# Peptides against a protein of PDB entry 2ODG: the designs that were tried, part 104

Target 1, 89 residues: chain A of PDB entry 2ODG
Amino acid sequence: MTTSQKHRDFVAEPMGEKPVGSLAGIGEVLGKKLEERGFDKAYVVLGQFLVLKKDEDLFREWLKDTCGANAKQSRDCFGCLREWCDAFL

## One batch from the design tools (peptide; made by RFdiffusion4, then SolubleMPNN)

Design b2_p29_6_s1 (from b2_p29_6, 16 letters changed)
Fold by OpenDDE base, seed 5:
Structure b2_p29_6_s1 (fold): chain B 89 residues (1-89), chain A 29 residues (1-29)
Amino acid sequence: as target 1 above (89 residues)
Amino acid sequence: MEAVLEKERELIEEGVEKAKKLLEEEKKK
């Protein structure tokens, strides 16, 4: 499967305190909505990803319900976090 | 590298706890 440069940039290094908008699939609109809900940093969204035990269906549904992410956006975000975890956890 | 990874793990733990709290707050609505 193909990935974006944004995805590759994110999974290449520790995320530290990067903003939520640094995640693949999360643009300015979705990022602002996530921040309004308290998910201001990428590591907080990673926290949610881990709380849901890395379940794709649960996470993508949560992301859709929380910020209105479409299928591609939720897929890209999930894949970004999954690959990051494979590299660093 | 060890110091960087240790700080990363601390942030991840913080993220998990914050996510749990936010989820509980959402359920109360």
Scores: peptide ipSAE 0.602, ipTM 0.888, DockQ to the pose 0.927
Fold by OpenDDE base, seed 2:
Structure b2_p29_6_s1 (fold): chain B 89 residues (1-89), chain A 29 residues (1-29)
Amino acid sequence: as target 1 above (89 residues)
Amino acid sequence: MEAVLEKERELIEEGVEKAKKLLEEEKKK
């Protein structure tokens, strides 16, 4: 599976307090919608990812329902968090 | 390095708690 530079930049270091828009698959449009729902930081979305037990179907469905992410965007975001966890968690 | 990792773990815990609260709020609506 191919990855973007945005993905590689995110998984290369601790996320700290990076904004939600730093996640792969999350652009300005989706980021603003997530922020409006209270998911303003990448670590809050990571929190949701962990609450859902890292389940791909549940997470991608949640992301779609919450901000309207399409299949590519939700896949990229899920993969980004999965690989970050593999490296740091 | 240890300070960075400790802060990271604190943020992860905070993220989990916030996500749970947001989920509960959505279910109540």
Scores: peptide ipSAE 0.600, ipTM 0.887, DockQ to the pose 0.936
Fold by OpenDDE base, seed 4:
Structure b2_p29_6_s1 (fold): chain B 89 residues (1-89), chain A 29 residues (1-29)
Amino acid sequence: as target 1 above (89 residues)
Amino acid sequence: MEAVLEKERELIEEGVEKAKKLLEEEKKK
């Protein structure tokens, strides 16, 4: 599967304090819901990704339950964080 | 570069701790 420019932009550099909406698969709607639940920065979602031990099923299910992400959105977000970690962790 | 990476690691650690806290809070609901 091909990746989006948003994905490529995110995985190309340290995330720093980028907002949660900078993650691939996370648009304005999902971003606002995540922010309301305390996940306002991309690094906090990365934290959740790591807490779940990079498990795809657990993370994607969590994302679905937390902000209503669909399969495409959760896949994109997971892939974004996975590739970022491969590059920087 | 070293300073950037160190700051990045600090943020990641903060993110992990915040995620843990948020998860525990959600479990209480």
Scores: peptide ipSAE 0.607, ipTM 0.889, DockQ to the pose 0.929
Fold by OpenDDE base, seed 3:
Structure b2_p29_6_s1 (fold): chain B 89 residues (1-89), chain A 29 residues (1-29)
Amino acid sequence: as target 1 above (89 residues)
Amino acid sequence: MEAVLEKERELIEEGVEKAKKLLEEEKKK
């Protein structure tokens, strides 16, 4: 699989207080829906990712149910967080 | 560098706790 520049930019550095929309696969529409549910920062979505023990199926299903992410968007977001954790955790 | 890494870890811990709380709130509905 190939990655986007957005993915590469995110996994290259600590995320700090980056907004949820900085995650690969999360555009403006999905970002607003996540913010409405309380997931306003990338580190909060990372928190959910870790609570789900990095399980791909559980996380991608959660993302779909929470903001309506499609298969590609949830895959991109999961991969982004997985690779970030590999680099910084 | 150390200050940046410490802040990063604090945010991650905060994110975990917030995610857990949001999940419980959603479960009550």
Scores: peptide ipSAE 0.606, ipTM 0.888, DockQ to the pose 0.922

Design b2_p29_6_s3 (from b2_p29_6, 16 letters changed)
Fold by OpenDDE base, seed 4:
Structure b2_p29_6_s3 (fold): chain B 89 residues (1-89), chain A 29 residues (1-29)
Amino acid sequence: as target 1 above (89 residues)
Amino acid sequence: SAAVLEEEQKLVREGVEKAKKLLEEEKAE
C-alpha cells in the first residue's frame, strides 16, 4: 500500500505538540470533532491508541464513533500511529 | 494538576469502553 505525504511527514519525526490534525486521515472536520472531545493533540490520540493495545479494530471503531471517520480515514490514522510507534517507541 | 490528569484519564477510559461496546454489538449482529 502507498502512504500519503502527510503520513510520511508525521512518522518521520517526534510527535511533540503536533495538533490532532497532523495525523494522517484526520482533516479539519475530523480534527475539530476530536478537539471538541478533548483530543486536541496528536499525542492524546496516541494515548488512546496505546491504551487500546494498538488493536486496529478497536481503534478504528473508536475513531469512527468519536469523530465520524470513514474507513480510509481510520485506516490512515491507524497506520500513521502504528508506524510512528514502530519508529519511536 | 490532578484535576487535569483525571479528566484526561476519563477520556481514555470512556474511549476504551466505547470501543469494546461497539465491537461487541457489531459481533452480535
Scores: peptide ipSAE 0.123, ipTM 0.638, DockQ to the pose 0.066
Fold by OpenDDE base, seed 5:
Structure b2_p29_6_s3 (fold): chain B 89 residues (1-89), chain A 29 residues (1-29)
Amino acid sequence: as target 1 above (89 residues)
Amino acid sequence: SAAVLEEEQKLVREGVEKAKKLLEEEKAE
């Protein structure tokens, strides 16, 4: 499958303090819900990704349970973080 | 730069710790 420009923009550079909404698959709706749960920055979601040992099923299930992400959104977000880690971690 | 890398490494550690804390807080509810 192809990636979005949003994905490519995120994985191309250091994460810094980018908002959670900068992650692929995370729009305004999901972003607000994540922020309400304390996941206000992309690096905090990265933290969760790492806590879950980069496990796709665990992370995508967590994202669904936390903010209501659908299959595509959780897939896009997971792929975004995975590729970022491959480049920078 | 070295400064960017150092900050990035710091944020990764902070993200992990914050995520762990948030997870524990959710379990405590």
Scores: peptide ipSAE 0.593, ipTM 0.889, DockQ to the pose 0.908
Fold by OpenDDE base, seed 1:
Structure b2_p29_6_s3 (fold): chain B 89 residues (1-89), chain A 29 residues (1-29)
Amino acid sequence: as target 1 above (89 residues)
Amino acid sequence: SAAVLEEEQKLVREGVEKAKKLLEEEKAE
């Protein structure tokens, strides 16, 4: 499975203050929903990812439940955070 | 402000609680 340029751009550098919408799989629709729930920055979603002990099923289910992410969106987002953590955590 | 802090703290609490719920559900399966 190949990754998007958005994924590559995110995992290539510290996320800093990047908005939640910079995460792979998180477009305008999901981004707005996450922001409305208080997840305005990528690092807030990272926090949830870490609280869930980086578990794919738990995180993807949470993301689906929180913003309505579909399978591809949740997979892309998970992969993005996983690889970012592998590089920087 | 206090209101902003409360909202942020609520976000954290809700996130943790949701995580706990998911963990318990997974454990129960």
Scores: peptide ipSAE 0.085, ipTM 0.604, DockQ to the pose 0.106
Fold by OpenDDE base, seed 2:
Structure b2_p29_6_s3 (fold): chain B 89 residues (1-89), chain A 29 residues (1-29)
Amino acid sequence: as target 1 above (89 residues)
Amino acid sequence: SAAVLEEEQKLVREGVEKAKKLLEEEKAE
């Protein structure tokens, strides 16, 4: 599998105040749902990712339960955060 | 404000609770 340009753009630099929608796999629909739940920034989702101890299955299930992410969306989002953490955390 | 703080605290609590639930379910398997 290949990563998207969106993924590469996100993992290439500190995320700072990037909106939740900047995460790979998180489009307009999922982004709005996450924002409605208080996850307006990418770093808030990162926080949840870390609370789940970077576990793929747990995070992807959480994301699905929280905003209705499908398998590809949750995989892309997880991979995005994992690689970002590998680079910067 | 108190309202903003409450909403942020709620977010954290709900996130942690969901995480704990998922962890317990995984542990039970």
Scores: peptide ipSAE 0.088, ipTM 0.605, DockQ to the pose 0.105

Design b2_p29_6_s4 (from b2_p29_6, 12 letters changed)
Fold by OpenDDE base, seed 2:
Structure b2_p29_6_s4 (fold): chain B 89 residues (1-89), chain A 29 residues (1-29)
Amino acid sequence: as target 1 above (89 residues)
Amino acid sequence: KEKILEEEKKLIEEGVKKAKEILEEEEKE
């Protein structure tokens, strides 16, 4: 499967304090909803990803329930965090 | 594979803590 440039840009470097909208699959609409729930930084979403023990089904369901992400958006976001962890953790 | 920076490690720890806190508060509502 082909990844987006947004995905490649995120997994290429440490995330630091990048906003939640820097994650692949998280656009303006989803980003605002996540920020309203307290997930304003990418590292907070990474925190949730780790709390769920990197489980794809649990994380994608959480993302759908939290901000209304569709299947592609949740897949892109999960893949982005998974590859970042593989590179830096 | 690059070694994780200490500052990144701290942010990840903060992210885990923050995520747990948010979920706990949402469960109380």
Scores: peptide ipSAE 0.613, ipTM 0.884, DockQ to the pose 0.681
Fold by OpenDDE base, seed 4:
Structure b2_p29_6_s4 (fold): chain B 89 residues (1-89), chain A 29 residues (1-29)
Amino acid sequence: as target 1 above (89 residues)
Amino acid sequence: KEKILEEEKKLIEEGVKKAKEILEEEEKE
């Protein structure tokens, strides 16, 4: 499988204060739900990713439970954050 | 570059803190 351009754009540079919707797998629908829960910025979702010790199953389940992400959306989001961390942490 | 990295690290720390706070508040509800 290949990554999306959205994924590549995100992992190419520091995320700064990019909105949560800039994460791969997070569209307008999921983004709004995440924002309603307080996860309005990509770095807050990264925070949760790190709180969960970068565990894929835990993170993807959390994302599903929090905003209703499907398997592909949660996979894309997880992969996006994982590769970003590999590049910048 | 290093300045950007430090700023990024601060945001990450804030993100971790905020995530924990959100989860804690949700547990109390």
Scores: peptide ipSAE 0.611, ipTM 0.883, DockQ to the pose 0.918
Fold by OpenDDE base, seed 3:
Structure b2_p29_6_s4 (fold): chain B 89 residues (1-89), chain A 29 residues (1-29)
Amino acid sequence: as target 1 above (89 residues)
Amino acid sequence: KEKILEEEKKLIEEGVKKAKEILEEEEKE
C-alpha cells in the first residue's frame, strides 16, 4: 500500500521533539486527545509503542481506546513508527 | 540507516518512562 508524504517526512529523519501530530494518521483532533492524555510529543507515543513491544494489535487497540483512532489512522500511525524504528533503531 | 544521536536516545528513554507513568496513573484512578 502507498504511504503519505506525512509518513515519508517523518521516517526520513530523527524525530527529536516533534509534536504528536507529526505522526502519520494523527491529525489535529486525535493529536489534541493524545495531548490531553499526556502524549504530547511523538517520542512519548514511540515510548508506548516500545512498551507494547512493537505489537501491532496491542498498539492499534491502545490508540483506538486512547484517542478514538479509526482503523486507517491506527494503521498509518503504527506503520510510521515501525518504519522509523527500522531506519534508526 | 543513520546513526541515532545521543540526544535522540535520551528522548526515547524519557518517552518510555513517561508512557509508563501515564499508564500507572490511569490504573490508579
Scores: peptide ipSAE 0.608, ipTM 0.882, DockQ to the pose 0.670
Fold by OpenDDE base, seed 5:
Structure b2_p29_6_s4 (fold): chain B 89 residues (1-89), chain A 29 residues (1-29)
Amino acid sequence: as target 1 above (89 residues)
Amino acid sequence: KEKILEEEKKLIEEGVKKAKEILEEEEKE
């Protein structure tokens, strides 16, 4: 498996106030839907990731139910957050 | 692992708080 440059850019540094759309797998369509639900920043989605105890199945299902993410999008987003946490937390 | 900045840690805590609030509100509605 390979990662995108978007993924590599995100996991390389602290996320700070980066918008939700900075997450791998989250494009403009999914980003807008997440923002409408209150998940406007990457750190809020990370918050949900941690609330779900970093569980892949729970997080990917949540993302699907919340913004309609497909399997690849949810996989990319989960992997992005997992690797960020491995690097910084 | 790299050390996380305290400011970054505070944002993460805020993110957890916000996520819980959003989900709690959705459960009530």
Scores: peptide ipSAE 0.611, ipTM 0.883, DockQ to the pose 0.673

Design b2_p29_7_s1 (from b2_p29_7, 10 letters changed)
Fold by OpenDDE base, seed 1:
Structure b2_p29_7_s1 (fold): chain B 89 residues (1-89), chain A 29 residues (1-29)
Amino acid sequence: as target 1 above (89 residues)
Amino acid sequence: SELLKRARELGEEARRRAEELAARRRALA
C-alpha cells in the first residue's frame, strides 16, 4: 500500500505546534472530536501513542474510543506517528 | 487492558491539573 501526501508531509519535518488535524487519518470530523477532548495538537496524540508504548492495537483502540476513528483512519494515524518517531525520536 | 486504562486515567488527570493551574493563573492576572 502507498501512503498519502498528508502522511508524507507530516513525517517529513518536526511536528512542532501542528494541529491534531495534520495527522494522517484525522480529518475535520475526527479532528473536532479530538479537540473537544483536549487533544488540540498533534503532540498531545503523540503523547498517548508513547504512553501506550507504541502498541498498534492499543493505540488504534484508544483512538477509536476517543473520537470514533474507523479502521483505515486509525491505521493511517498510527502509521503516521510510527514513521515520525522513526525519524525524530 | 490495564495499560489502556492507565493511559486514559493519567491523561485525564494531567488535563485536570493543567486546567486548575491555568485557572489560578488567570485569577492572578
Scores: peptide ipSAE 0.163, ipTM 0.603, DockQ to the pose 0.065
Fold by OpenDDE base, seed 4:
Order: sequence, then C-alpha cells, then structure tokens
Structure b2_p29_7_s1 (fold): chain B 89 residues (1-89), chain A 29 residues (1-29)
Amino acid sequence: as target 1 above (89 residues)
Amino acid sequence: SELLKRARELGEEARRRAEELAARRRALA
C-alpha cells in the first residue's frame, strides 16, 4: 500500500495546532463532524488514539461511530497517527 | 465529556513531547 501526499505532509513534522482536517482520511465533511463533537485539533484525535492504546480496531470503530468515516478514511487516519507516533513519540 | 477531556489531555502531552523531540533533532543538525 502507498500513502498520500497529505499523509506524508502530516507525518513529516510535529502536528502542533494543526486542525483535525489535516489528518489523512479526514476531509471537510468528516472534519466538521469531528469539530462539532469537540475534536477540533489533530492533537485531540491523537489523544483519543492514545486513550484507545493505539488499537486499530477500537480507533477505527470510534472514528466510524463519531463522524461516519468509511473503511478507507478510518484506515488512512489510523495509519497517519500511527506513523506520526512512530516518528515523534 | 470526560472522554473528550482525557483525549485532550493526552493529546496535549504528546504534542509537547513531540515538539521537544523535534527541537533536539534541530539542535543536532
């Protein structure tokens, strides 16, 4: 499998205050839904990822239930956060 | 919610750690 440029851009540096929409797999539609639920910044979703102990099934299920992410979107988002953590934590 | 608060807390901590690591890497470059 290959990654998107959006994924590569995100994992290249600390996420800082980047909006939730900067995460791979999270577009405008999903981003707005996440923001509505209080997950406005990428680091808040990172926090949820860590709360779930980086478990893929749990995180992807949570993302689906929270914003309606499909399989590809949740996979892309999970992979993005996993690689970011590998690089910076 | 409590879950959101916990997520934000862990996210802030991780974000800070990442910035510190990045700063160290820049200092060595």
Scores: peptide ipSAE 0.736, ipTM 0.934, DockQ to the pose 0.905
Fold by OpenDDE base, seed 5:
Structure b2_p29_7_s1 (fold): chain B 89 residues (1-89), chain A 29 residues (1-29)
Amino acid sequence: as target 1 above (89 residues)
Amino acid sequence: SELLKRARELGEEARRRAEELAARRRALA
């Protein structure tokens, strides 16, 4: 499948202190909801991704339940974290 | 799922800790 420029920008470099909104699939609406729940940095969401042992279904379900992400948004976010981990973890 | 349950628990715990830390920082500002 094709990826967005946002995805490519995220997976190209160390995550550092990037905000949660820098994750592919996480726009302003979802970003604000995640921030309200304490997930202000991309690495906090990465933490949940890793706790879930990189399981796609579990992560996407968690993301949906946490911020209301739809199927595309959760897929994009999962793919973003998966590929970042493949490159840097 | 047990993993999903644990993820939610850890997420909430981390959030609480973050809020406590933020409150302490605000109190010192």
Scores: peptide ipSAE 0.241, ipTM 0.688, DockQ to the pose 0.079
Fold by OpenDDE base, seed 2:
Parts: sequence; structure tokens; C-alpha cells
Structure b2_p29_7_s1 (fold): chain B 89 residues (1-89), chain A 29 residues (1-29)
Amino acid sequence: as target 1 above (89 residues)
Amino acid sequence: SELLKRARELGEEARRRAEELAARRRALA
């Protein structure tokens, strides 16, 4: 599988204060929904990813239930956070 | 999943606390 440039850009550097919309798989629609739920920064979503012990199924289910992410969006987001953690955590 | 349930609870609690903090910051601005 091929990753997006958005994915590559995200995993290449520390997360800092990047908005939630900078995560791969999170576009404007999902980003707005996440922000409305209090997940305005990428690191807040990272927090949930870590609380779920990096479990793919649990995280993708959470993301789906939280903002309506489809399979590809949740997969892209999970992969983005997983690879970021592999590099920086 | 109990883990998922707990994650949701923790997330909501964190969100509530974040909102409280944000409100305080707005009041000081």
C-alpha cells in the first residue's frame, strides 16, 4: 500500500501543536466533528490512541463512533499515529 | 470492550476539564 503525502508529512516531525486535521485520514469534515467533541489538536487524538494501548481495532472503532470515519479514514489515521509513535515515542 | 469504555470515559473527563480551563482563560483575556 502507498501512503499519502499528508501521512509522510505528519510522521516526519514532532507533532507539536498541529491541528487534528493534520492527521492522515482526517479531512475538513471529520476534523470539524472531532473539534466539536474537544479533539482540536492531533495530540489529543494521540492521547486516545495511547489510552487504547495502540490497539488498531479499538482505535478505529472509537474514531468511527466519534466522528463517523469510514474504514479508509480510520485506517489512515491509525497508521499515521502508529508510525509517528514508532519514530518519536 | 471495557478498555474502549474506559477510554471514552477518560476522554470525556479530559474534555470537560479542558473546557473548564478554556473558560477560565477566556475570562482572563
Scores: peptide ipSAE 0.220, ipTM 0.667, DockQ to the pose 0.069

Design b2_p29_7_s2 (from b2_p29_7, 14 letters changed)
Fold by OpenDDE base, seed 3:
Structure b2_p29_7_s2 (fold): chain B 89 residues (1-89), chain A 29 residues (1-29)
Amino acid sequence: as target 1 above (89 residues)
Amino acid sequence: SSLLEKMKKLGKEARELAEEKAREALEKA
């Protein structure tokens, strides 16, 4: 499977103040739900990813429970954060 | 493994705390 352009754009640079919707797998619907739960910036979701020790199962479960992400969306988001961390953390 | 289960439990607790704090921050904003 190939990554999306959205994924490539995100992992290519520091995330700074990018909105949560900039994460791969996070569309408008999921982004709004995350924002309503206090996860308005990509770095807040990154924080959760790190608190969960970068565990794929825990993170994807969290994302599903928090905003209703499906398997593809959670996989895309996890992969996005994993590769960003590999580059910048 | 016991270590993996412990880590999963800690992760769950951390998740719950993070969500609580996120909700509180939003409600107080």
Scores: peptide ipSAE 0.041, ipTM 0.550, DockQ to the pose 0.033
Fold by OpenDDE base, seed 2:
Structure b2_p29_7_s2 (fold): chain B 89 residues (1-89), chain A 29 residues (1-29)
Amino acid sequence: as target 1 above (89 residues)
Amino acid sequence: SSLLEKMKKLGKEARELAEEKAREALEKA
């Protein structure tokens, strides 16, 4: 599979204060739902990703339960955070 | 593996705690 430009843009630089919607797989709808649950910035979702010890199954399940992400959306988001961490952590 | 299952269990517990804390934070905001 290939990554999106959105993914490449995110993993290429420090995330800083980027909104949660900057994450690959997170669009307008999912972003709003995440914001309503207190996950308004990409770094907050990163925090959850790290709390879950970067476990793919747990993170993708969490994302699904939290904002209704489908399989592709959760996969894209997970991959985005994993590759960002590989580059910057 | 047994180790993987243990890690998944711990991760699940961490998820539940994180979600609880997030909810509490929203309630206090």
Scores: peptide ipSAE 0.034, ipTM 0.540, DockQ to the pose 0.031
Fold by OpenDDE base, seed 5:
Structure b2_p29_7_s2 (fold): chain B 89 residues (1-89), chain A 29 residues (1-29)
Amino acid sequence: as target 1 above (89 residues)
Amino acid sequence: SSLLEKMKKLGKEARELAEEKAREALEKA
């Protein structure tokens, strides 16, 4: 699978204060739901990703339960965070 | 249980705690 430009843009640089919507797979709908649950910044979702020990199944399940992400959205988001961590963590 | 299952159990517990803290933070803000 070819990654999106959004994915490439995110993994290419430090995360900083990027909003949660900057994550691949997280659009306006999911972003708003995540923000309503306290996950307003990408680094907050990163924190959850790390708390879950970078486990794909746990993270994708969490994302689905938290904001209703579908399989593609959760996969894209997971891949985005995994690749970012590989580069910067 | 396998090591993987133990890790996933810990992850689930961590998830629940993290979500609770996130909600608390949101309410405080």
Scores: peptide ipSAE 0.041, ipTM 0.556, DockQ to the pose 0.033
Fold by OpenDDE base, seed 4:
Structure b2_p29_7_s2 (fold): chain B 89 residues (1-89), chain A 29 residues (1-29)
Amino acid sequence: as target 1 above (89 residues)
Amino acid sequence: SSLLEKMKKLGKEARELAEEKAREALEKA
């Protein structure tokens, strides 16, 4: 499978204060739900990703439970954070 | 592996704690 431009844009640079909606797989609907739960910045979701020790199953399950992400959305978001970490962590 | 299962268990606990802390943070704000 191929990555989206949104994915490529995110993994290309430090995330800084980027909103949660900048993550691949996180659109307007999921972004709003995440923000309502305190996950307003991409780095907050990154924090959760790291707390879960970068485990794909746990992270994707968390994302599903937290904002209702479907399989593609959670996969895209996980891949986005994984590759960002590979580049910058 | 056994180590992976242990990590997953800890991860689940961490998830629950993180979610709780997130809710608490919002409540305090």
Scores: peptide ipSAE 0.044, ipTM 0.558, DockQ to the pose 0.032

Design b2_p29_7_s3 (from b2_p29_7, 8 letters changed)
Fold by OpenDDE base, seed 4:
Structure b2_p29_7_s3 (fold): chain B 89 residues (1-89), chain A 29 residues (1-29)
Amino acid sequence: as target 1 above (89 residues)
Amino acid sequence: SELLEKARKLGEEARRRAEEKAREAEALA
């Protein structure tokens, strides 16, 4: 599958202080839910991704349990963070 | 998974901190 423009925009540059909603797969609904739970910045979600040792199944399960992400949303978010880490970590 | 539980605990801490900041903001308002 081809990645979205949102994915490409995110993985192209350092994360900095980008909001959680800048992550691929994280729309307005999921973004608001994540922010309400203390995940306001993309780097906070990155932290969870790294705590889970970049494991896809564990991360996608965590994301689903945290904000109700569906399969596509969690896959897009995982892919976004994975590719960002490949480029910058 | 031990790692998943660790992630959940860290998430709970993040939520707690967010709630504390919200209370502080309310107190200052």
Scores: peptide ipSAE 0.304, ipTM 0.726, DockQ to the pose 0.073
Fold by OpenDDE base, seed 3:
Structure b2_p29_7_s3 (fold): chain B 89 residues (1-89), chain A 29 residues (1-29)
Amino acid sequence: as target 1 above (89 residues)
Amino acid sequence: SELLEKARKLGEEARRRAEEKAREAEALA
């Protein structure tokens, strides 16, 4: 499988203050749900990713439980954060 | 998982703060 342009755009540069909706797999619907739960910036979700020690299963489960992400959305979001960390962390 | 529980607790705190800010905004509107 290939990555999306959204993924490539995110992993290409420092995260900064990018909104949560800039993460691959996080569309308008999931973005709004995450913002309502206090996850307004991508770096807040990154924080959860790191708390979970970058574990794929734990992160994808957390994301599903938090905003209702399906398998593809959670996979895309995980991959986005993993590759960003490989480049910048 | 202990790690998952920690993540959930942190998420709940974020939600609580967001709800508090929303109530404050409504009260001032």
Scores: peptide ipSAE 0.305, ipTM 0.728, DockQ to the pose 0.070
Fold by OpenDDE base, seed 1:
Structure b2_p29_7_s3 (fold): chain B 89 residues (1-89), chain A 29 residues (1-29)
Amino acid sequence: as target 1 above (89 residues)
Amino acid sequence: SELLEKARKLGEEARRRAEEKAREAEALA
């Protein structure tokens, strides 16, 4: 599998104040749902990723339960955060 | 899972804080 341009754009630089919708796998629909739940910035989702000790299954389950992400969306989001952490954390 | 519960609790706090900020912003507008 290849990554998206959105993934590549996100992992290329510090995330700073990027909105949650900048994460790979998070489109407008999921982004709005996450924002409604208090996850307005990508770094807030990163926080949850780290609280879950970067575990793929736990994170993808959390994301599904929080905003209804499907398997591909949660996979893309997880991969995005994992690769970002490998580069900058 | 204890980790999932921790994540859920932190998520709920994030939501409450966001709503509080929104109400404060509305009061100033």
Scores: peptide ipSAE 0.302, ipTM 0.726, DockQ to the pose 0.076
Fold by OpenDDE base, seed 2:
Structure b2_p29_7_s3 (fold): chain B 89 residues (1-89), chain A 29 residues (1-29)
Amino acid sequence: as target 1 above (89 residues)
Amino acid sequence: SELLEKARKLGEEARRRAEEKAREAEALA
Protein backbone atom coordinates (compact mmCIF):
# COMPACT_ATOMS: atom_id res chain seq x y z
CA MET B 1 0.00 0.00 0.00
CA THR B 2 1.16 3.49 -0.82
CA THR B 3 0.23 6.88 0.55
CA SER B 4 -0.84 9.98 -1.32
CA GLN B 5 0.95 13.27 -1.46
CA LYS B 6 -1.94 14.68 0.54
CA HIS B 7 -1.16 12.18 3.28
CA ARG B 8 2.53 13.01 3.22
CA ASP B 9 1.81 16.73 3.33
CA PHE B 10 -0.43 16.32 6.35
CA VAL B 11 1.87 14.13 8.42
CA ALA B 12 4.91 16.28 7.72
CA GLU B 13 4.03 19.22 9.95
CA PRO B 14 1.98 20.30 12.97
CA MET B 15 -1.73 20.25 12.33
CA GLY B 16 -2.51 23.75 13.50
CA GLU B 17 -5.73 25.14 12.10
CA LYS B 18 -5.79 22.98 9.00
CA PRO B 19 -9.30 22.43 7.70
CA VAL B 20 -10.88 19.03 7.94
CA GLY B 21 -10.47 18.69 4.20
CA SER B 22 -6.71 18.58 4.56
CA LEU B 23 -6.96 15.06 5.96
CA ALA B 24 -6.17 12.28 3.55
CA GLY B 25 -9.33 10.59 2.39
CA ILE B 26 -11.43 13.67 3.06
CA GLY B 27 -12.38 15.41 -0.16
CA GLU B 28 -14.75 18.27 -0.77
CA VAL B 29 -17.89 16.18 -0.40
CA LEU B 30 -16.91 14.54 2.87
CA GLY B 31 -15.35 17.74 4.10
CA LYS B 32 -18.57 19.66 3.67
CA LYS B 33 -20.54 16.96 5.44
CA LEU B 34 -18.09 16.95 8.32
CA GLU B 35 -18.20 20.73 8.57
CA GLU B 36 -21.98 20.63 8.70
CA ARG B 37 -21.67 18.24 11.63
CA GLY B 38 -19.33 20.57 13.50
CA PHE B 39 -16.05 19.04 12.38
CA ASP B 40 -14.58 21.99 10.55
CA LYS B 41 -10.95 21.53 11.56
CA ALA B 42 -8.71 18.52 11.27
CA TYR B 43 -7.99 18.74 14.99
CA VAL B 44 -11.67 18.14 15.79
CA VAL B 45 -11.52 14.86 13.91
CA LEU B 46 -8.23 14.15 15.66
CA GLY B 47 -10.12 14.60 18.91
CA GLN B 48 -12.57 11.91 17.92
CA PHE B 49 -9.72 9.68 16.86
CA LEU B 50 -8.20 10.05 20.32
CA VAL B 51 -11.52 9.60 22.14
CA LEU B 52 -11.78 6.30 20.31
CA LYS B 53 -8.32 5.45 21.62
CA LYS B 54 -6.91 5.31 18.11
CA ASP B 55 -8.95 2.20 17.37
CA GLU B 56 -9.10 1.73 13.63
CA ASP B 57 -12.39 -0.10 13.41
CA LEU B 58 -14.18 2.27 15.75
CA PHE B 59 -12.81 5.35 14.05
CA ARG B 60 -13.58 4.16 10.56
CA GLU B 61 -17.08 3.21 11.62
CA TRP B 62 -17.57 6.60 13.21
CA LEU B 63 -16.32 8.36 10.12
CA LYS B 64 -18.58 6.32 7.89
CA ASP B 65 -21.59 7.02 10.07
CA THR B 66 -20.76 10.70 10.36
CA CYS B 67 -20.06 11.66 6.77
CA GLY B 68 -20.56 8.57 4.65
CA ALA B 69 -16.90 7.82 4.09
CA ASN B 70 -16.26 4.66 2.14
CA ALA B 71 -13.68 2.05 3.08
CA LYS B 72 -10.80 3.69 1.24
CA GLN B 73 -11.61 7.17 2.51
CA SER B 74 -11.86 6.01 6.11
CA ARG B 75 -8.67 3.99 5.77
CA ASP B 76 -6.80 6.94 4.32
CA CYS B 77 -8.08 9.26 7.02
CA PHE B 78 -7.24 6.83 9.78
CA GLY B 79 -3.76 6.26 8.45
CA CYS B 80 -3.22 9.97 8.14
CA LEU B 81 -4.13 10.61 11.76
CA ARG B 82 -2.21 7.60 13.04
CA GLU B 83 0.99 8.67 11.36
CA TRP B 84 0.51 12.26 12.41
CA CYS B 85 0.13 11.14 16.01
CA ASP B 86 3.22 8.96 15.75
CA ALA B 87 5.17 12.02 14.71
CA PHE B 88 3.71 14.74 16.91
CA LEU B 89 1.63 13.36 19.76
CA SER A 1 -19.05 0.27 21.89
CA GLU A 2 -19.00 2.61 24.83
CA LEU A 3 -16.20 4.59 23.26
CA LEU A 4 -18.11 4.93 20.02
CA GLU A 5 -21.10 6.28 21.90
CA LYS A 6 -18.90 8.79 23.69
CA ALA A 7 -17.52 9.90 20.35
CA ARG A 8 -21.02 10.28 18.99
CA LYS A 9 -22.07 12.39 21.95
CA LEU A 10 -19.07 14.63 21.56
CA GLY A 11 -19.85 14.93 17.88
CA GLU A 12 -23.39 15.99 18.64
CA GLU A 13 -22.09 18.66 20.99
CA ALA A 14 -19.70 19.90 18.34
CA ARG A 15 -22.56 20.21 15.89
CA ARG A 16 -24.73 22.03 18.38
CA ARG A 17 -22.00 24.50 19.20
CA ALA A 18 -21.26 25.06 15.54
CA GLU A 19 -24.90 25.80 14.86
CA GLU A 20 -25.05 28.18 17.79
CA LYS A 21 -22.01 30.07 16.60
CA ALA A 22 -23.43 30.22 13.10
CA ARG A 23 -26.63 31.79 14.39
CA GLU A 24 -24.67 34.30 16.40
CA ALA A 25 -22.56 35.18 13.39
CA GLU A 26 -25.65 35.62 11.26
CA ALA A 27 -27.18 37.89 13.85
CA LEU A 28 -24.12 40.12 13.72
CA ALA A 29 -24.03 40.19 9.94
Scores: peptide ipSAE 0.308, ipTM 0.729, DockQ to the pose 0.075

